# Peptides against a protein of PDB entry 3HUF: the designs that were tried, part 58

Target 1, 320 residues: chain A of PDB entry 3HUF
Amino acid sequence: MWIIEAEGDILKGKSRILFPGTYIVGRNVSDDSSHIQVISKSISKRHARFTILTPSEKDYFTGGPCEFEVKDLDTKFGTKVNEKVVGQNGDSYKEKDLKIQLGKCPFTINAYWRSMCIQFDNPEMLSQWASNLNLLGIPTGLRDSDATTHFVMNRQAGSSITVGTMYAFLKKTVIIDDSYLQYLSTVKESVIEDASLMPDALECFKNIIKNNDQFPSSPEDCINSLEGFSCAMLNTSSESHHLLELLGLRISTFMSLGDIDKELISKTDFVVLNNAVYDSEKISFPEGIFCLTIEQLWKIIIERNSRELISKEIERLKYA

## One batch from the design tools (peptide; made by RFdiffusion4, then SolubleMPNN)

Design b2_p13_7_s3 (from b2_p13_7, 5 letters changed)
Fold by OpenDDE base, seed 3:
Structure b2_p13_7_s3 (fold): chain B 320 residues (1-320), chain A 13 residues (1-13)
Amino acid sequence: as target 1 above (320 residues)
Amino acid sequence: DEEEEKKLREKYS
């Protein structure tokens, strides 16, 4: 989201979140959802128009800001952004930091981008929330992204957490739920005057972790916990691969169970399968190798003695 | 100039 603050108390000592939309900026406007009052004698009654666009798909992957358009409203001394005069037709900015000078005002408005990018675990939840979140200037998507800051966990009572949730946790993404999304939808008016009133997702995350025994105490407890072990996995999920990498595993990939030859078995401590393959192919598992699902692996990894548990299972099947 | 800016801020505070 875009946040503005200013020097010299020209914003009355307040920081403000700017959501996607259009704002008239000037001395003689009243602060509301479409106006930003700036207190300076050097600023016109109506000085500039700020237009913040909704996030693009690219912004989801890059963590880039919503496009920030500035137009001078035909003022005597113009408007500058990053020391450059705004063009007659207005200019658009994708920089994360904007120093906005209105006329001859000695104090600048500083706009900065606070990255927030929400990944969803399922398309149904994305479809439900994407429009509202985009109107908050929050990029949304389903795919893994290096820009992802938050992950929406699907609350299925009594089910194991998804691979996406596991990976999000280990990646140190803030896991949130629908309750947080609902809260975000209500904050627009309150944060106009005080950007600090933006709800802290970390509280939601802490509550999720505290109330769900499927999470370890920290990502650090699991990261590289299986260093030195080798696994083979079906080449079906990038998230699964990345999850196993974060565990410190050496990973070999195969396309089918039939590709698991003696050479692969000799170099592999265990095979990781998705649930569908595990359930359908149980009878055809290669002899002398430990096969498990990611969910089964996760249950082992969250234990304090994960290395010992895995070692015991490997030994059990090697001598069976 | 700074004093006039200050006075203006004081008026709207």
Scores: peptide ipSAE 0.101, ipTM 0.808, DockQ to the pose 0.479
Fold by OpenDDE base, seed 1:
Structure b2_p13_7_s3 (fold): chain B 320 residues (1-320), chain A 13 residues (1-13)
Amino acid sequence: as target 1 above (320 residues)
Amino acid sequence: DEEEEKKLREKYS
């Protein structure tokens, strides 16, 4: 989201969140959803128009800001952004930091981009929430992205957490739920005069973790917890691969169970399979190798003695 | 100018 603050208390010492939309900026406007009052004699009554666009699809992958348009409203001394005079027809900016000078005001409005990018685990949830979140200036998507800051967990009561949720947790993405999304949606209708009043997603995350025994206390409890072990996995999911890497595993990939030869078995402590392959091929597993699902592996990983547990399972199958 | 700016801010604060 875009946040503005200003030097010299020309914004009354407050920071403000700017959602996608149009704002008239000037000395003689009243703060509301479409106006920003700036207190300076050097600023025109109506000085500039700020327009913030909704996020693009590219912004989800890059963590880039919503496009910020600035137009001078035919003022005597113009408007500058990053020391450059705004063109007569207005200019658009994609920089994450904008110093906006209105006329001869000695103090600048500082606009900065606070990255918030929400990944959804479920396409139905994305479809439900994307429009509302985009109107908050929050990029949304389904695919993993390095720009992802938050992950929406689908709370199905009594179900195991998904691989996406496991990976989001281990990569230290803030896991959120529907309650947080509802709260964000309520914030849109309010004029946020103080950006510090933005809902704390970390508090939501802490509550999720405390109330769900499927999570360890910290990602650090699991990261590299299986260092020194090797696995083979079916090349089906990039998220699964990245998850296993975060566990510190050496990973070999195969395309079918038929590719599991004696050489691969000799180099591999266990085989990780997706649920569909595990359930369908359980009868045809190669002899002398431990096969498990990601979910079964996760149940081991969340235990304090995960290394000992997995070692015992490997030993049981080598001597069976 | 700076003192006048300050007085203006004080008035609207």
Scores: peptide ipSAE 0.099, ipTM 0.806, DockQ to the pose 0.442
Fold by OpenDDE base, seed 2:
Structure b2_p13_7_s3 (fold): chain B 320 residues (1-320), chain A 13 residues (1-13)
Amino acid sequence: as target 1 above (320 residues)
Amino acid sequence: DEEEEKKLREKYS
């Protein structure tokens, strides 16, 4: 989201969030959803127009800012952004930091981009929330992104957490739920004058982890916890592959159980299957190898003695 | 100039 602050108390010592929309900036406007009052004799009654665009699809992957347009309202001394005079028709900016000088005012308005990109675990929740979040200037999507700051977990009571949620946790992404999104949707009016009133996603995350026994105490407890072990991965997602990599596993990928020969069995500690293959092919599992799902693996990984538990299961099948 | 700016801020605070 865009946040503005200013020197010399020309914004009354307050920071303000700028959601997508249009703002008239000047000395003789009243602060509201479409106006920003600036207190200086050097500023025109109506000095500039700021226009914040909604996020683009590209912004979700890059973590780039919503486009910031500045137009001077035909003032005597003009408007500058980053020491450059704004053109007569207005200029658009994609920089994360903007120093805005209104006329001859010795104090600048500083606009900065706070990165927030929300990944959703399922398309239904994305469809429900994307429009509202985009109107807050928050990029949203389904696919993994290096720019992702938050991950929305779907609360299904009594269900195991998804591979997406597991991976988001290990990546140290802030996991949030629908309750946080509901709260976030209500704050739009209250944060106009005070950007500090934005809800703390980290507090929501801490509460989710504390109240759900399916999470380990920290990502650090699980990262590289299976270093030195080798697995074969069958018919699994890209997220599953990345999850297994974060566990420190050496991974071989196969298309079918028939690709597992005696040589591979001798070099592989266990086989990871998706739920559908695991349930349908139980009778066809290769002899002498430990097969499990990501969900079953996760249940072992969250235990303090995960390495010992895995080793015992591997040994049990070698001697059976 | 600074005094007028100060007075203006005081008026709108």
Scores: peptide ipSAE 0.061, ipTM 0.774, DockQ to the pose 0.506
Fold by OpenDDE base, seed 5:
Structure b2_p13_7_s3 (fold): chain B 320 residues (1-320), chain A 13 residues (1-13)
Amino acid sequence: as target 1 above (320 residues)
Amino acid sequence: DEEEEKKLREKYS
């Protein structure tokens, strides 16, 4: 989201979030959803127009800002952004930091981008929330991205957490739910005068972890917890592979269960399967190898004695 | 000018 602050109290000592939309900036406007009052004699009654675009798909992957357009409203002394005069037709900016000088005002408006990118675990929730979140200047998507800051968990009561949720947790992404999204959607008007009124996602995350026994106490309890073990998996998802890497596993990939030969078994402690393959192929598992789902593996790794538990299961099946 | 700017800010603070 874009946040503006200003030197010399020309914004009355307040910070403001700028959501996607159009703002008239000037001395003789009243702060509302479309106006920014700036208190200076050197600023025109109506001085500039700021237009913030909705996030692009690219912005979700890069964590880049919503495009910021500035137009001078034919003022005597113009408008500058980062010491450059704004062109007659306006200019667009993709920098994360903008120093905006209105006319001869000795104080600048400082605009900065606070990165917030929300990944969704399922397409249904994305479809429900994407439009509203984009109108807040928040990029949204389904795919894993290094720019993701938040992850929306699907709350199904009594179901195991998804691989996406597991991976998001281990990546130290802030896990949120629909309650946070609902709260976020209601604060748009209240944050006009005070950007600090934005809801804290960390509180939501702490509550999710506290109230769900499927999470370990911290990501650090699980990261590299299986160092020294080796697994094999079907080449199904990059997310599953990355999850297993974060556990410290040596990973081999195969294309089918039929590719599991004596050589692969000799160098592999266990095989990780998705639920569909596990359920369909459980009768045809190779002898002498421990096969489990990611969800079954997760239930083991959240235990304090995870290494001992896995070792016992490997031994049980290797000598059976 | 600076004193006038200050007075303007004080009026709207």
Scores: peptide ipSAE 0.097, ipTM 0.805, DockQ to the pose 0.487

Design b2_p13_7_s4 (from b2_p13_7, 6 letters changed)
Fold by OpenDDE base, seed 1:
Structure b2_p13_7_s4 (fold): chain B 320 residues (1-320), chain A 13 residues (1-13)
Amino acid sequence: as target 1 above (320 residues)
Amino acid sequence: DEEELKKLFEKYS
């Protein structure tokens, strides 16, 4: 989201969120969803127009800001952004930090991008929320992104958490739920005058984790918890691979169960299979190796004695 | 509803 602050109390000492939309900026405008009052005698009654675009698809992957357009409204002394005079037709900016000087005002409006990118675990929820979140200037998507700051967990009561949720947790992404999204949708009007009124997703996350026994107490409890173990996995998803890496596992990949030869078994402590493969009645598991799903592995990882549990199972199957 | 909003805030604040 774009946040503006200003020096010299020209914004009345308040921080303001700028959602996608158009704002008339000037001395004699009243603060509302389309106007930003700036208190200075050096600023025109109607001085500039700010236009914040909705996020692009690229912004989801880069964590880049919504495009910020500035147009001077034919003022005597013009408008500058980052010490450069705004062109006659206006200019667009993709920098995460903008110093906006209105005319000869000695104080600048400082616009900065607060990164918030929401990943969804399922396409249905994305379809429901993407439009509303984009109108808040929040990039949204399904795919893993290094720019992802938040992850929406689908709360199906009684279901195991997905690999996406597990990975989001280990990446220290803030896991949120539908209730947080609902809340975000309602605060749009309330945060116009005070950006600090934006709800803290971290508190939502804490509550989710606290109330769900499928999560460990912290990501740190799981990260590298399986250091020293080796696994083989079917090359099914990048997220699954990255999840296992975050557990500290040495990973070998195979394309089919037929690729699990004696050499691979000799170098591997256990095999991680996807549910579809594991549940297939047609699959003869390789003899002498521990096979489990990511979900089963996760159930072990959340236990305090995860290393001992895995070690015992490996030993049981190697010597059976 | 301001009360519903407040309850939501209390849940996440």
Scores: peptide ipSAE 0.014, ipTM 0.478, DockQ to the pose 0.019; fails the geometry check
Fold by OpenDDE base, seed 5:
Structure b2_p13_7_s4 (fold): chain B 320 residues (1-320), chain A 13 residues (1-13)
Amino acid sequence: as target 1 above (320 residues)
Amino acid sequence: DEEELKKLFEKYS
């Protein structure tokens, strides 16, 4: 989201969130959803127009800002952004920090981008929320991104957490739910005068983790917890691979269960399967090695003695 | 749950 602050109390000592939309900026406008009052004798009654675009798909992957357009409203002394005069037709900016000078005002409006990118675990929730979140200047998507700051967990009562949720947790992404999204949807008007009124997702996250026994106490309890072990997995999901890497596993990939030969078994401690393969009645599991799902592995990882549990099972099957 | 883990491992016994 874009946040503006200013020197010399020209914004009345307040910070403001600028959501996607158009704003008239000037001395003689009243603060509302489409106007920004700036208190200076050196600025015009109506001085500039700010236009913030909705996030692009690229912005989700980069964590870059919504495009910020500035147009001078034919003022005597113009408008500058980062010491450069705004062109007659307006200019567009993708920098994360903008110093906006209105006319001869000695104080600048400082605009800065606060990165927030929300990944969704399922397409249904994305479809439900994407439009509203984009109107808040929040990029959204389904795919893993290095720019992801928040992850929306699908709350199904009695279901195990998804691989996406597990991976988000280990990446130290803030896990949120629909309750936080609902809260975000209500604050748009309240944050006009005070950007600090934006809800803190960390409180939501803490409550989710505290109230759900499917989470370990911290990501640090799980990261590299299986260092020294090796697994084989079907080449199905990059997210699953990255999850297993974060556990400290050495990973071998195979294309078919038929590729699990004696050589692979000799070098592997266990086999990780997806649910569809594991639940298939047609699968003969290889002898001398145990196969489990990521969800089953996660249940073991949550246990305080996870290494001992896995070691005992490996020993039992390799030396039987 | 230790019992669920036991059941998981019993499939291979």
Scores: peptide ipSAE 0.034, ipTM 0.575, DockQ to the pose 0.005; fails the geometry check
Fold by OpenDDE base, seed 2:
Parts: structure tokens; sequence; C-alpha cells
Structure b2_p13_7_s4 (fold): chain B 320 residues (1-320), chain A 13 residues (1-13)
């Protein structure tokens, strides 16, 4: 989201969030959803127009800012952005930091981009919320992105958390829920005058973890917790692969259960299967390799003695 | 509207 602040009390000492939309900036306007009052005798009654665009698809992957357009409203002394005079037709900016000088005002308006990018676990939730979040200047999507700051968990009471949620947690993204999204949608008007009224997603995240026993205490407790072990995985999901890598596992991939040969067995401690394969074939490998789902593995990983639990199961099957 | 907002704020503050 774009936030503006200014020196010399020209913004009354307050920070303001600029959502996608158009703003008239000047001395003789009243603060509202489309106007920014600036208190200075050196500023025109109507001085500039700011236009914030909605996020692009590219912004979701890069964490880049919504496009910021500035137009001077034919003022005597013009408008500058980053010490450059704004052109007659206006100019567009993609920099994360903008110093906006209105006329001869000795104080600048400082605009800065606060990165917020929300990944969704499922397309239904994305379809429900994307429009509203984009109108807040928040990029949204389904795919993994290095720019992702937040991840939406779907509240299904009594269901296991998804692989996406597990992976988002281990990547140290802020897990949020539908209640937080609802809250974001309601605060749009209240944060116009005070950007500090934006809800704290970290507090929401802490509450989710505290109230759900399916989460470990921290990502650090799970990252590399299975270092030194090896697994075989059906080549079905890149996200599952990355999750297992974050656990510190050496991973071998196979395309079908028939590809699990003696060589693969000899170098593998256990096999990770998806639910569909695990339910269809109660595969006891005759050579004492055990199979488990990612959900079963996750239940072991959240235990403090995860390494001991895995080791005991491997030993049990080698001597059976 | 203000009371509902206050309850929401109390939940996340």
Amino acid sequence: as target 1 above (320 residues)
Amino acid sequence: DEEELKKLFEKYS
C-alpha cells in the first residue's frame, strides 16, 4: 500500500494510506476519500492530482508498488517528484519512494510503498476476496511468489491444514484467515486520516497459531528437523517438494509406484505419498520401507522428538 | 457501525 507523510506539519502530523483512486491535493480542499489537504501558504488551492492504479499481475510476483501518477494542475510553480519537474500531461512512477514537492513549499510529501502481497490457498477464496483487496492496493494470487507476505488459510473446522498452509508457515509468511480479510475490508474509511489504524496481521497470526494445535510453536522448530534423512516422493507437486526440502530431507522423485526399484529403496528411509495413492494402495513394501502422507509426516514434525519418532519407525520396519 | 468496529479492533489489538 502507498503511505504518505510530510515534514513541517503540512499533513497535520499524520500519515495517510492512499488506496487505488484519484486524489486532488491542495491547500483549499477538505480531507476525504478523493482529497488531500496540505497546509501551506506556498501551495495552490488545487495543486496536484495523485492517481494510484490497482495492482497488476506482475506486482504480485515482484512485490512492486501500484503505479503512482502525478499531475500538476497548472500551478504557478509546478510540481516536482524526486527533484524532477512533472511533465504537462503528468508522469507515472514505479519507485518505492517518492519525494513530492508542491510549488515552493520547503517541506516535501514523502510517499513510500509498504509491501503487502496476499497468497490464497484455494481459487474460491481468491475469487471472493481479490476484487476488494485489489481496491486496497494489495496484489493477490494463488501461485507461490517470493513477494508473498501473507497467506490466507481457509477455516475448515476439524480438517487438517493443507500443504500450502504448511509450506507458507515454514517460509515464515504471515498466516491470516477470512476474519482478518473481513476486518481489512471494513477499515478502509477509518485509515484515511491515520495509517496506524491498519490492523496488525502479526497479532492475527499469533492467535491462529496459539488456537490451532496443528501448528508448531515456530517455523525454526521444523526447518531442517529431518536433516540427514532421505525420502522418495511421487512427482506430483512442486509445493510438496519444497516443503520436504525445508524439512532438510534428501528427496528422490518417482513417477509411479512401479518405479520404486531396489536402488531407490536402498537409499530411502521412507516414502511420501499423496492421499489418493495412499488410500488406493495399502502398500506395505516387502523390504521394510514405510509409506506416509504429508499430513502424517506433519503430525510427526510438530512433535519435539520428531527425529526419534522417525528413527524408531525405520528401525521397527528393518527388523520386522 | 462504531461498536462493531470497536469489537473487531479489540479482537486484533
Scores: peptide ipSAE 0.016, ipTM 0.530, DockQ to the pose 0.020
Fold by OpenDDE base, seed 4:
Structure b2_p13_7_s4 (fold): chain B 320 residues (1-320), chain A 13 residues (1-13)
Amino acid sequence: as target 1 above (320 residues)
Amino acid sequence: DEEELKKLFEKYS
């Protein structure tokens, strides 16, 4: 989200979130969803227009800011952004930090991009929330991105957490739920005057983790916890692969259970399968190795003695 | 739960 602050109390000592939209900036406007009052004698009654665009698809992958357009409203002394005079037709900015000088005002409006990029676990939740979140200047998507800061956990009562949720947790993304999104959507008007009223996603995350026994205490407890072990994985999602990598596993890939030969078994400690293959092929599992799902592996990982549990099972099956 | 993990591994016995 874009946040503006200013020196010299020209913004009344407050920070403000700028959502996608158009703002008239000046001395003689009233703060609302389309106006930013700036208190200075050096600023015109109506001085500039700020236009913040909705996030692009590219912004979801890059974590870049919503495009910020500045236009001077034909003022005597103009408008500058990062010490450069704004052109007559306005200029667009993609920098994460903007120093906006209105006329000869000795104090600058500082606009900065607070990165918030929300990944969704499923298309249904994305479809439900994407429009609203984009109107908050928050890029959204389904695909894994290095720019993701938050992850929406799908709360299906009684289901295990998804691979996406597991991976998001290990990546140290802030896991949020629908309750946070609902609250975020409702505060849009209240944060116009005070950006500090934005709900704390980290507190939401802490509560989710605390109240769900399917999460370890921290990502650090799981990251590289299986270092030194090797697994074979059915060529499935990249997310599953990345999850196993974060556990410190050496990973071999295969296309079918029939590809699990003696050579692969010799260098592999266990086989990771998706639920469908695990359920359908239970009778066809290779001898001398245990096969488990990612969800089953996750249940082991959250245990304090995960390495010992895996080691015991390897020993049982390889030396039986 | 250690019992659930035991049950998981017992399936391979």
Scores: peptide ipSAE 0.021, ipTM 0.438, DockQ to the pose 0.005; fails the geometry check

Design b2_p13_8_s2 (from b2_p13_8, 4 letters changed)
Fold by OpenDDE base, seed 4:
Structure b2_p13_8_s2 (fold): chain B 320 residues (1-320), chain A 13 residues (1-13)
Amino acid sequence: as target 1 above (320 residues)
Amino acid sequence: SEELKKIEEEEKK
């Protein structure tokens, strides 16, 4: 989201979130969803137009800002952005930091991009929320992205957390739920005057972790917790692979259970399977190897003695 | 500041 603040109390000492939309900026406008009052005698009654575009698809992957357009409204002294005079037709900016000088005002409006990029665990939740979040200037998507700051956990009562949720947790993404999204959707009007009124996603995250026994206290409790162990997995999910890497596992991939030969078994401590394969093929598992689902693995790794638990299962099957 | 006053006087012209 774009946040503006200013020096010299020209924004009344307040920070403001700028959502996608058009804003008339000037001395003689009233703060609302389309106007930004700036208190300076050096600023025209109607000085500039700010236009913030909705997020692009690329912004989800890059964490780039919504495009910020600035147009001078034919003022005597013009408008500058980052010390450059805004062109007659306006200019568009993709920089994360903008110093906006209105006329000869000695104080600048500082616009900065607060990165918020929300990944969804499932298409249904994305379809429900994407439009609203995009109107807040928040990029959204399903695919893993290094730019993601938040991850929406689908709270299905009584279900295990998904691989996506597990991975989001381990990579230190702020996990949020639908309650946070609901709250976020209501703040649009309240944050016009004070950007600090944005709900704290970290508080939501803390509450999720505290109230759900499927999470360890921290990602650090799980990261590299299985260092020195080796696993094999079906080459089906990139997220699963990345999850296992974050556990510190050496990973071998196979295409079918039939590819699990004696050589692979000799180099592998356990096999990680998806639920479908585990349930369908449990009768045909290779002898002498510990096979488990990623969900079963997760239940082990959240335990304080995860290494001992894994070791016991490996030993039980090697010496049986 | 005195500088602000000077700027304001120049803008009235």
Scores: peptide ipSAE 0.025, ipTM 0.641, DockQ to the pose 0.136
Fold by OpenDDE base, seed 1:
Structure b2_p13_8_s2 (fold): chain B 320 residues (1-320), chain A 13 residues (1-13)
Amino acid sequence: as target 1 above (320 residues)
Amino acid sequence: SEELKKIEEEEKK
């Protein structure tokens, strides 16, 4: 989201969130969803137009800002952005920091991009929320992205957390739920004059973790917890691979269970399978190797004695 | 408030 601040009390000492939309900026406008009052004698009554576009698909992957357009409204002294005069037809900006000078005002409006990108684990929830979140200037998507700041956990009552949720947790992404999204959608008007009224996603996250026994106390409890162990996995999911890497595992990949030869078994402590393969091929598992699902692995990882537990399971199958 | 009044007074000039 774009946030604006200014020196010299020209924004009344307030930080303001700018959502996608068009704003008339000037001395003689009233603050609302389409106007930004700037208190300075050096600023025209109607000085500039700011237009913030909705996020692009690319912005989800890059964490880049919504495009910020500035147009001078035919003022005597013009408008500058980052010390450059805005062109007659307006200019568009993709920089994360904009210093906007209105005319000869000695104080600048400082616009900065607060990165917020929401990944969804569930396509139905994405479909439900994407439009509203995009209107808040929040990029949304399903695919893993290094730019993601928040992850929407699917609340399926009584189900194990998904691999996406596990990975989001280990990546230290703020896990949120539909309650946070609902709250976020309601504050749009209230945050116009005070950016501090933005909902605290960390509080939502803390509550999720506290109320769900499927999470360890911190990601640090799990990161590299299986250092020194080796696993093999089917090349099925990038998230699964990244999850196992964050656990400190050495990972070998294979395309089918038939590729699990004696050499691979000799170098591998256990095989990680997805639920579909585990359930369908359980009878055809190679002898002498411990096979488990990611969900079964996660249940071990969240325990305080995870290394001892996994060692016992590995040993149990070597002697079976 | 005072600064707004000063602005309004200068706009009348």
Scores: peptide ipSAE 0.022, ipTM 0.547, DockQ to the pose 0.775
Fold by OpenDDE base, seed 2:
Structure b2_p13_8_s2 (fold): chain B 320 residues (1-320), chain A 13 residues (1-13)
Amino acid sequence: as target 1 above (320 residues)
Amino acid sequence: SEELKKIEEEEKK
């Protein structure tokens, strides 16, 4: 989201969120959803137009700002952005920090980009929320991205958390739920004059973790917790692979259970399977190897004695 | 002070 502040009292000492849309900026406008009043005798009645575009697909992957357009409204002294005069037809900016000078005003408007990118766990929730979030200037998507700041967990009562949620947690992404999205949808009008009224996602996250026994106390409790162990995984999910890497596992990949040869078994402590393969092929598991699902592995790694638990299960199957 | 007055007078037009 774009936030504006100003030097001196020209914005009445307030920080304002600018959502995607068009704003007339000047001395003789009233603050509303499309106007920004600036209090200075050196600023024209209607001085500039700011236009903020909705997020692009690229912005989701880069964490870049919504495009910020500035146009001078034919003022005597013009408008500058980052010490450069705005062109007659207006200019567009993709920098995260903009210093906007209106005419000869000795104080500048400072615009800065607050990075927020929301990843969704399922396409249904993305379809439901993406339009509303884009209108807040928040990039959204399904695919993993290094720019993601938040992850939406699907609340299915009584189900295990998804691999996506597990991975988001270990990546230290702020996990949020539908309640936070509902709250975000209501704040658009209330935050016009005070950017601090934006709901705290970290508080939502803390509440999710506290109230759900499927989460450890911190990602640090799980990261590299299985260092020194080796696993084999069915080559079906990149996200599952990255999750196992964050646990500190050495990972071998295979395409089918029939590809698990004696050499692989000799180097592997356990096999990680998806639920579909685990349920369908239980009878055909190779002898002498421990097979489990990611969800079963997760239940072990959230325990304080995860290494001892894994070791015990490996030994149990070697001597059976 | 005079330059500010000129700016104010031009903005009143």
Scores: peptide ipSAE 0.029, ipTM 0.663, DockQ to the pose 0.127
Fold by OpenDDE base, seed 5:
Structure b2_p13_8_s2 (fold): chain B 320 residues (1-320), chain A 13 residues (1-13)
Amino acid sequence: as target 1 above (320 residues)
Amino acid sequence: SEELKKIEEEEKK
């Protein structure tokens, strides 16, 4: 999201979030959803127009800012952004930091981009929330992204957490839920005067972990916890592969269960399968190898003695 | 702030 602050108390010593939309900036406007009052005698009554665009799909993957447009409203002394005079038709900016000078005012409005990108695990939840979040200047998506800062856990009562949730946890993404999204959607008006009123996602995350026994105490308890073990996986999702890598596993990939030969078995401690393959092909599992799902593996990994548990299962099948 | 006062004094000139 875009946040503005200013020097010399011209914004009354407050920071403000600029959501996507259009703002008239000037001395003789009242702060609301479309106006930014700036307190200086050197600033015109109506000085500039700021327009924040909604995030693009690209912004979700890059963590780039919503486009920031500045137009001078035909003022005597103009408007500058990053020491450059704004053109007559206005200019658009994609820089994460903007120093905005209104006329001859010695104090600048500083706009900075705070990265927030929300990944959803569930397409239905994305469909429900994406529009509202985009109107907050928050990029949203389903796919894994290096720019992802937050992850919305799918709350299905009595279901295991998804691979996406597991991976989000291990990569130290802030996991949030629908309650946080609801709260986030309500702050739009309250944060006009004070950007610090933005809800704390970390508190939501702490509460999720505390109240759900499917999470380990920390990501650090699981990261590299299976170092020294090797697995083979059916070529499934990239997230599954990345998850297994974060566990410290050596990973081999195969295309079908038929590709699991004696050589692969000799080099592999266990086979990881997706739920569909595991359920459909239980009868055709290779002899002498431990086959499990990612969800079954996760249940082992969250235990304090995960290495011992896995070792016992491997031994049981090698010596049977 | 003292800086604000100086600026206000300069803007009055």
Scores: peptide ipSAE 0.021, ipTM 0.577, DockQ to the pose 0.147

